# Peptides against a protein of PDB entry 3OGK, part 199

Target 1, 307 residues: chain A of PDB entry 3OGK
Amino acid sequence: ATPDRLSRRFPNLRSLKLKGKPRAAMFNLIPENWGGYVTPWVTEISNNLRQLKSVHFRRMIVSDLDLDRLAKARADDLETLKLDKCSGFTTDGLLSIVTHCRKIKTLLMEESSFSEKDGKWLHELAQHNTSLEVLNFYMTEFAKISPKDLETIARNCRSLVSVKVGDFEILELVGFFKAAANLEEFCGGSLNEDIGMPEKYMNLVFPRKLCRLGLSYMGPNEMPILFPFAAQIRKLDLLYALLETEDHCTLIQKCPNLEVLETRNVIGDRGLEVLAQYCKQLKRLRIERGADEQGMEDEEGLVSQRG

## One batch from the design tools (peptide; made by RFdiffusion4, then SolubleMPNN)

Design b1_p27_1_s1 (from b1_p27_1, 14 letters changed)
Fold by OpenDDE base, seed 2:
Parts: C-alpha cells; structure tokens; sequence
Structure b1_p27_1_s1 (fold): chain B 307 residues (1-307), chain A 27 residues (1-27)
C-alpha cells in the first residue's frame, strides 16, 4: 500500500504499524537500505492522518527530520511511538518527540541503532511527562542518560507499568524501583558479580507488583533476590542470564505461576522436564541458541529432539 | 550507522565474554 492510498481509504486511522523488509540473513550482510524509509509515511501522517495516535515502525530507516515532523504534526495527540529495530536517527530526534509529545504513553526504541549525542531526551521526558505507561529502550547503547531521570519518570508517571532499559548497573536503579510503585514489568539492567562482595544485590527491593522480569547477567549468586516474589512471576526473560541448567531448575520450581519463559538452550531437557512439572500455566516458551553451546561439555545442557 | 541487528550480536558477545570470565574464575 502507498501512503496516499492509506489516507484516502482510512482518513480516521488511529493506529499505524509499518514493517520494513526482512533483513537479508545471507552472510551477515546488512544492506544499508534494508528497512525502507518512513519519510513518505510521515509526510502523509502529517498532512492527512489527523486522528493518528499510535505509530509503530519496525525495521525502518527513520531520520531526525522524520521524528521532528511527526512530533510537531501529532504533538499531544501522539500516545504511542514504537521505533522497533529502526536506524538512522540520533537522540536529537528523540528529544523532539518528548518535547512536543508531552502526553505520550508508550515510547519504545528496542533494538534500535542510533547516534547518541546526549541524554537530554530522557531528561526532558522526566521533567514534563506524567502520562508514560511504557518505556522501552531494551538492547540499546545509551551511555549519556541518567538513572536519576528514570527515577523522576517513575515518580511522576503513576501509570508506569513497564520499563525496559539497557545496561544500567542495577544498584543505580534502586531509587527508580522505590519510586515505580505500579511497575509490573522490568527488563535489562546489569548485574555485575563481585567475588569480594557476594551479597552486593541481596538488599535490592523490587516493586511489589513486579511479575514480568528479565535481569541481564543474573547468575546463580544473584538469583536468590527473586525468591521472595518468585511465586508471583508470570514472565521471565532469561536470554541474557548467566544461569546453568541446574540454576534454571531451581528458579523454575519457585515460579509455579509462570506463563512465559524466554531462555537459551542451556535450560536443557532437564530444565524442560522441571518446567512441565511445576509450571502448569505456561503459555509460551521461547528457546534461543546461545554461543555457550560451543563450551557445553554436559549433554544435559542441550535441548534434544525429545524436548 | 550501527545496524540494529548488531545490537543482539553485541549483547550476545558480552554475554559470552562474561560466561568465559566466570568459568575462568571457577577454574
């Protein structure tokens, strides 16, 4: 479909999702133009789609100019922006979005690639937004944003229910967790094991309603921090956890209400057996191949054809 | 421009490095 045809057919469109072309997986070659450009769509949105409140770009090329145009055209009517696996923009584009769209409820840039100029976009969001429900910059490379701004967002946005972040040191997010009283989902952070301080994270307090969780680099020494609320966990993302097969078994046994599990092959057949035994409400299971497959001497750490 | 597909790869590389580091410490 062309942008012009879309607006003519659906002038009252409220939600738009655009998907770029699938990445050519051959030889890890990523064509520069693999996503397609959002520019013609943003132009059409700006001119003709006056009721649009939700925009989702997946695998698209998005420029700062595109974001600026979108921001100014939709302003406080924009409730959702998802830049899912997009590229071509900088943090200046994000700044424009949060400056002009002050009532945005969902802001996602998961797995997007961008040039980071500064942390002003998150600061601006923290200073002016009270509507945010979902913030997701999981698997991004932000180095100039402040965890204090994230805390401010949590304090000011009472409806904040889902936050996914990059590799913030988890201890820097203590204030955020205390402020985010209604948070149900958290993914990301960084658990950094210290042999000299094994109890480094044991006093970490999570939001009371937290039930969807994915902590990056969580090992068996840190895993016990989940035990006090493991029974209320409904979704676990263990893709980036440092858990072995036995650790998976231990954690799974403590999560009888688990509905969604995402993990690597390290769960093994044994972990799957334990999962079947203890997690009767499981709805979705995702197992990905990890690079740790090359070093697994234990046959039990691989999901066989039986699993 | 960093390619989005590179983010997953980079994260997995970091994970691999951490796994290797932990194994080395146990050894």
Amino acid sequence: as target 1 above (307 residues)
Amino acid sequence: SLRPAGQRAKRLERLDALIAERKARRA
Scores: peptide ipSAE 0.391, ipTM 0.851, DockQ to the pose 0.376; fails the geometry check
Fold by OpenDDE base, seed 5:
Structure b1_p27_1_s1 (fold): chain B 307 residues (1-307), chain A 27 residues (1-27)
Amino acid sequence: as target 1 above (307 residues)
Amino acid sequence: SLRPAGQRAKRLERLDALIAERKARRA
């Protein structure tokens, strides 16, 4: 489809999802001819799609100029922006989005590659947004953003239900978790094992409604922090956990209401047996291969079973 | 030539390195 054809046919379009490249295309080798650039679409959105509230770009090239144009064109009418596995922008583009789209409810940059100039975009979001429901920059590399801004967002956005972040030290997010009273989903952070302090994370208090969880770098020593609420866990993302087969078995046995599990091949046949025995409500299982086995496919999972 | 790995692949590589490091500390 071309942008012009879409707007002519559907001038009242409210939601747009664009997929730029086939799964087999290398992230950095996007031929110009494949419509991988969002620019023509942003132009069309700005001119002809005045009711558009939700934009999802997947595997596309997005420039700061594209983001700035989109932000100014949709302003407070933009409720959802998903930059899913996109590239070509910097944090200046993100700053433009949060500056102009003050009523945004969903902001996603998961697995996107960008140049980080500063942490101003998150600060601006914290200072002005009260509408945010979903914030997701999972599997991104932000080094200049502040956990205090995340805490402020939690305090100000009463409808915040899902937050996925990069490699924040989890202890720096204590204030965030206390403020995020309605949070149901959290992914990311960083659990850093300290041999001298095995109980480093045992006092971590999670939001009471938390039921979808994926803590990065969680090992067997940190895993017990989940046990008090393991029965209410519905989704686990263990893709970036540091759990062995036996650790998986231990945790799975404590999660009888588990509906979704994402993990690596380390779960093994034994872990799958335990899963079948204890998790009778399981709806989706995703098993990924390790880095050496992932091959060239930027696919989410080698084995995705939907029940 | 290893095709440039997306963010997920890079993160998995880092994870493998971290696993190896932790195993080495426990040995």
Scores: peptide ipSAE 0.395, ipTM 0.848, DockQ to the pose 0.430; fails the geometry check
Fold by OpenDDE base, seed 1:
Structure b1_p27_1_s1 (fold): chain B 307 residues (1-307), chain A 27 residues (1-27)
Amino acid sequence: as target 1 above (307 residues)
Amino acid sequence: SLRPAGQRAKRLERLDALIAERKARRA
């Protein structure tokens, strides 16, 4: 479908999801005709889709100019923006979104690649937004954002239920967890093992409603921090955990209400047997191959325009 | 140089490196 055909058929469209073609090849120049650029769609949104409140771009090329145009066109009417596995923008584009869309409820940039200029976008979001329900920059590389801004967001956004972040030291998020009273889902962070302090993380206090969890780099020494509320866990992301087969078995046995599990092939046949035995409510299982087994097929090449 | 590998693949590679480092420290 072309942007112009969409607006003509659906002038009152409230939700738009665009998927770029699967980028199979790491080195493939995105053909100009690949339909991977959001620019023509953003133009159409700005001109003709005045009721649009939800935008989801998946595997698209998005520029700062595109984000700025979208932000100004939709302003406080934009409730959801998902930049899912997108590329081509910088943190300036994100700053424009949060500056102009002050009532945004869902902001996602999971697995997106971008140029990080500063942490102003998260600070601006912290200073002005009270509407956030979902914040997701999981599997991104932010180095200039502050965990204090995340804490401020948690204090100001009473409806915040899902937060997925990059590699923040988990201890820097103590204030965030304390403030995020309604948080149900958390993914990311960084658990950094200290041989000299094996109990470094044992005093972590999680939000009381937390039931969907994925802690990055969680090893067997840190895993016990989940045991007090393991029976409450409904979704577990172990994709980036440092657990072996036996650790998986131990944790799974403590999660009888588990509905969704994401992990690596390290779970093994034994882990799957334990899962079948103890997790009778399981609805979805995702097993990823380890990096050593990832053949050429899983290389989702993010094509940057600069190349 | 935009590394063409998907963010997930890159993160898994980093994870494998971290696993190797931790194993080496325990050894």
Scores: peptide ipSAE 0.396, ipTM 0.848, DockQ to the pose 0.364; fails the geometry check
Fold by OpenDDE base, seed 4:
Structure b1_p27_1_s1 (fold): chain B 307 residues (1-307), chain A 27 residues (1-27)
Amino acid sequence: as target 1 above (307 residues)
Amino acid sequence: SLRPAGQRAKRLERLDALIAERKARRA
């Protein structure tokens, strides 16, 4: 479909999702021309799609100019922006979005690549937004944003229910978790094992409604922090956890209400057996091949073809 | 500019590095 055909056919369109061509993600062999540019679509949105409140770009090339045009065209009418696996923009583009779209409810940049100039976009969001429900920059690399701004967002956005972040030290998010009273989903952070302080994370207090969780780099020493509320966990992302097969078994046994599990092949046949035994409400299981497959000498850590 | 497809790979690489580091510290 072309942008012009879309607007003519659906002048009152409220939601648009565009998917670029699949990139051969596994080998970083992405021809530069495969992404598809959002520019023609942003032009059409700006001119002819005046009721559009939700935009989802997946695997697209998005420039700062595109974001600026979109932001100014939709302003406070824009409720959802998802830059899913996009590239070509900087944090200046994000700043434009949050500056002009002050009532945005969903902001996603998951797995997007960008040039980070500063942390102003998150600060601006923290200072002026009270509508945010979903913030997701999972699997991104932000080094210049402040955990304090996340805390401010949590304090000001009472409807904030899902937050996925990069590799913030989890202890820096204590204030965020305290403020995020309605948070149901959290992914990301960084659990950094300290041999000298095995109890480093034992005093973490999570939001009471938290039921979808994925803590990055969580090892067996940190895993017990989940035990007090493991029974309420419905979704667990262990893709980036540092758990072995036995650790998976231990955790899974404590999550009888688990509906969604995402993990690596390290779960093994044994972990799958335990999962089947204890998680009767499981709806979705995603097992990814991890690079750790090469390091597991023990046969027990691999999912066999029979499983 | 890092390609988005590279973010998953990079994160897995970091994970591998962390696993190796933790194993080395426990040894």
Scores: peptide ipSAE 0.398, ipTM 0.854, DockQ to the pose 0.405; fails the geometry check

Design b1_p27_1_s2 (from b1_p27_1, 7 letters changed)
Fold by OpenDDE base, seed 4:
Structure b1_p27_1_s2 (fold): chain B 307 residues (1-307), chain A 27 residues (1-27)
Amino acid sequence: as target 1 above (307 residues)
Amino acid sequence: SLRPAGQRAKRLEKLNERIKERKKEKE
């Protein structure tokens, strides 16, 4: 498909999802330009797709110029932008988006790679947006953004329901959680064990509607913070948790309403048995290989091949 | 900047480091 053909056929298109070339490689074994460039599409959007409110780029090369053009062309009409596993842009491009698209509801850059210049984009978003429903920069590396801006976003965006972030210290997000009264989903953060303060996280208060959760680096000592609302959990992301097989069993038993579980092979056969026993509403199970094969000595951390 | 596929690898690397750190603390 070509951009011009699309606009000709569907001049009133409201939603567009573009996928770059598939990446059948682990780690970083793909060329940077493998996804294809969004530039010709952005040009077409700007000129001919004047009702487009949702844009999803997946595995594409996106430049700051592309983002700037898109932002200015769609302005407050743009409700959704997903930069899904994209690359080629900097935080300047993000700044342009949030500056010009002040009514954006969904902003995603999950697993995207970029050059971080500053944290202005998040600050600008915090200062002007009241429409945001979904913010997702999960599995990204932001070091210059402020948790306070995230808190401001939560305070101002009353429809905010899903937030996925990088490695913020979870205690720095206390204000965010307090403000995000309607939050249903949270992923990311960073739990950092302190031997001298074992109860460091025990008094964390989560939003009352929280039911989809993934806390990075959560270990067995931190896991109990979920127990008060474990029965409410519908989706659990344990991909980056520091839980062993036994810990999985403990947590799973407390989540009878679990519908989606994402974890590593450390769950083991035993964990899968427990899952089958206690989670009768499970709809999706994702088990990834990797980290535990290198770091875990526990033989129980292996999922056997089952027919 | 890393490639998008590299982000997953980077996260796994961080995870592995955390695992190692916790193991050391238990020793």
Scores: peptide ipSAE 0.392, ipTM 0.845, DockQ to the pose 0.406; fails the geometry check
Fold by OpenDDE base, seed 2:
Structure b1_p27_1_s2 (fold): chain B 307 residues (1-307), chain A 27 residues (1-27)
Amino acid sequence: as target 1 above (307 residues)
Amino acid sequence: SLRPAGQRAKRLEKLNERIKERKKEKE
């Protein structure tokens, strides 16, 4: 479909999702041009889709100019922007979005590749937004944003229910978790094991409603921090956890209400057996092949046809 | 099972590095 045809047919369109066709990509790389350009669509949105409140670009090329145009065109009417696996923009584009779209409820840039110039976008969001419900920059690499801004967002956005972040040190998010009283989902962060201080994370206090969780680099020493509320966990993202098969078994046994599990093949047949035994409400299971499969000869650590 | 690509692959690489580091620390 073309942008102009879409607007003519649906002038009152409220939600638009565009999916670019992925191109061949090398492992661990995102091609510079692996999706389509959003420019013609942004132009059409600006001119003819004046009721559009939700925009989802998936695997698209998005420039700062595109974001700026979109931001100014939709302003506070924009409730949702998802830059899902997009590329081509910088944090200047994000700044434009949060500056002009002050009532945005969902902001996602999960798995997007961008140039980071500064952390102003998150600061601006923290200073002016009170509407945010979902913030997701999972699997991104921000180095210039402040955990304090995230805390401010949590304090000011009382409807904030889902936050997925990059590699923030979890201890820097203590204030965030305290402020995010209604948070139901958290993914990302970074748990950094310290042999000299094995209990450094044991005093973490999570939001009381937290039930969807994916802590990055969580190992068996950190895993017990989940035990007090494991029974209320409904979704676990263990893709980037440092858990072995036995650790999976231990955790799974404590999560009888688990509905969604994402993990690596390290869960093994044994983990799957435990999962079947203890998690009767499981609805979705994703097993991803990870590097930990390399060199493993023990079938227990691998998902087989029996699992 | 799926093989990660893009940012997922990059994240997995970081994970792999962490795994290696922890193994070394345990030795």
Scores: peptide ipSAE 0.385, ipTM 0.838, DockQ to the pose 0.559
Fold by OpenDDE base, seed 3:
Structure b1_p27_1_s2 (fold): chain B 307 residues (1-307), chain A 27 residues (1-27)
Amino acid sequence: as target 1 above (307 residues)
Amino acid sequence: SLRPAGQRAKRLEKLNERIKERKKEKE
């Protein structure tokens, strides 16, 4: 579809999702006239789609200028912006979005590639937004943002239910977790084992409604922090956990209400058997082949194709 | 410009590094 055709057919469009073509060289070899740029769409949104409140760009090239134009055009009417696996922008573009779209409810940059200039965008969001429900910059690399701003967001946004972040030290998020009383989903962070302090994370308090979880670098020593509420866990993201097959079995047995599991091949046939035995409500299973397969000489850690 | 696949790959690389580190500590 072309932008012009869309506005002509659907002048009252409220939600738009655009998907770029998946190419191996997606961001390096996009022809200038390729539909991978959001620019013509942003122009159309600005001029003709005045009721648009939700925008989802997937695998597209997005510039700061595009974001700025979108932000100014939609302002407080923009409720959802998802930059899903996008590239071409900097944190200046994000700053424009949060500055002008103060009523934004969903802000996603998951797996996007960008140039980080500063952490002002998150600070601005923390200072002015009270509407945020979903914040997701999972699998991104922000180094200049402050966990304190995340805490402020949690304090000010009472409807905040889902937060996915990068490699924040989990202990730096203690204040965030305390403030995020209605949080149901958390992914990311960083659990960093300290040999000298094995109980480093034992006193970590999670939001009471937390049921969708993915802690990065969680190992078997940290895993017990989940046990008190494992029965209420519905979704686990173990893609970036440091769990072996046996650890998977241990955790899965404690999650009888698990509906969604994402993990690596390290779960093995044994883990899958345990999953089938204990998780009768499982709806979705994603197993990714990780690089850890190259080191696993243990036959038990391989999911057999004969399944 | 990092490809979406690139970000995932980078995250996996970090994971693998940590796996290696933990294995060394247990040895």
Scores: peptide ipSAE 0.390, ipTM 0.847, DockQ to the pose 0.425
Fold by OpenDDE base, seed 5:
Structure b1_p27_1_s2 (fold): chain B 307 residues (1-307), chain A 27 residues (1-27)
Amino acid sequence: as target 1 above (307 residues)
Amino acid sequence: SLRPAGQRAKRLEKLNERIKERKKEKE
């Protein structure tokens, strides 16, 4: 489908999702000549899709100019922008989005690759947005954004329910967690073990409604911070946790209401057995092959059955 | 610019480095 055909057929389109590298079923939706650029689509959105409130670009090339055009064209009508595994833009593009789209509810740039110029975009978002429900820059690398801005967002956005971030030191997010009273999902951060301070993270207080969680670099020493609310956990992302098989078993036993688990092969057959025994409500299990396989000669830690 | 597939790979690499570091400390 061409952008022009889309607008002609669906002038009142409210939601658009584009995939640059479509799965086999979507190959017919993107002209080969567009190379995965969003530019022609943004042009069409700007000119002809005046009711569009949700945009999802996946694996697309997105420039700052594209983002600027989109931002200005949709302004406060834009409720959702997802830059899912996109590339080609800088934080200037993000700044344009948050500057012009002050009522945005969902902003996602998970796994996107971009050039970071400054942290102004997050600051601007913090200063002017009160509508945000979902903020997701999981698996991105920001070095210039401030945890304080994240805290401000949590304070000002009462409907904030899901936040996924990069490698913020978790202790810097204490204020954020305190402010994010309605937060249900958190992923990211960075737990940095200090051998000299084993209780470094013991005083962390999480939002009361938190039930979907993925803490990066969580080891067995930090894992107990989850125990007070483990029974309410419904989703765990352990892909980037530093847990061994036995640690998985320990944690899983404490999460009887677990519905979704994402982890690495380190869970092993033993961990899967424990999972089956204690997590009767499990709906989805994702096991990724991590580098654990190259270092662990011990066959016992590998999931043997390709189910 | 590293392709988005590259970001996941980088994160996994960082994880692997941390795993190795912890193993060395136990040792």
Scores: peptide ipSAE 0.385, ipTM 0.843, DockQ to the pose 0.352

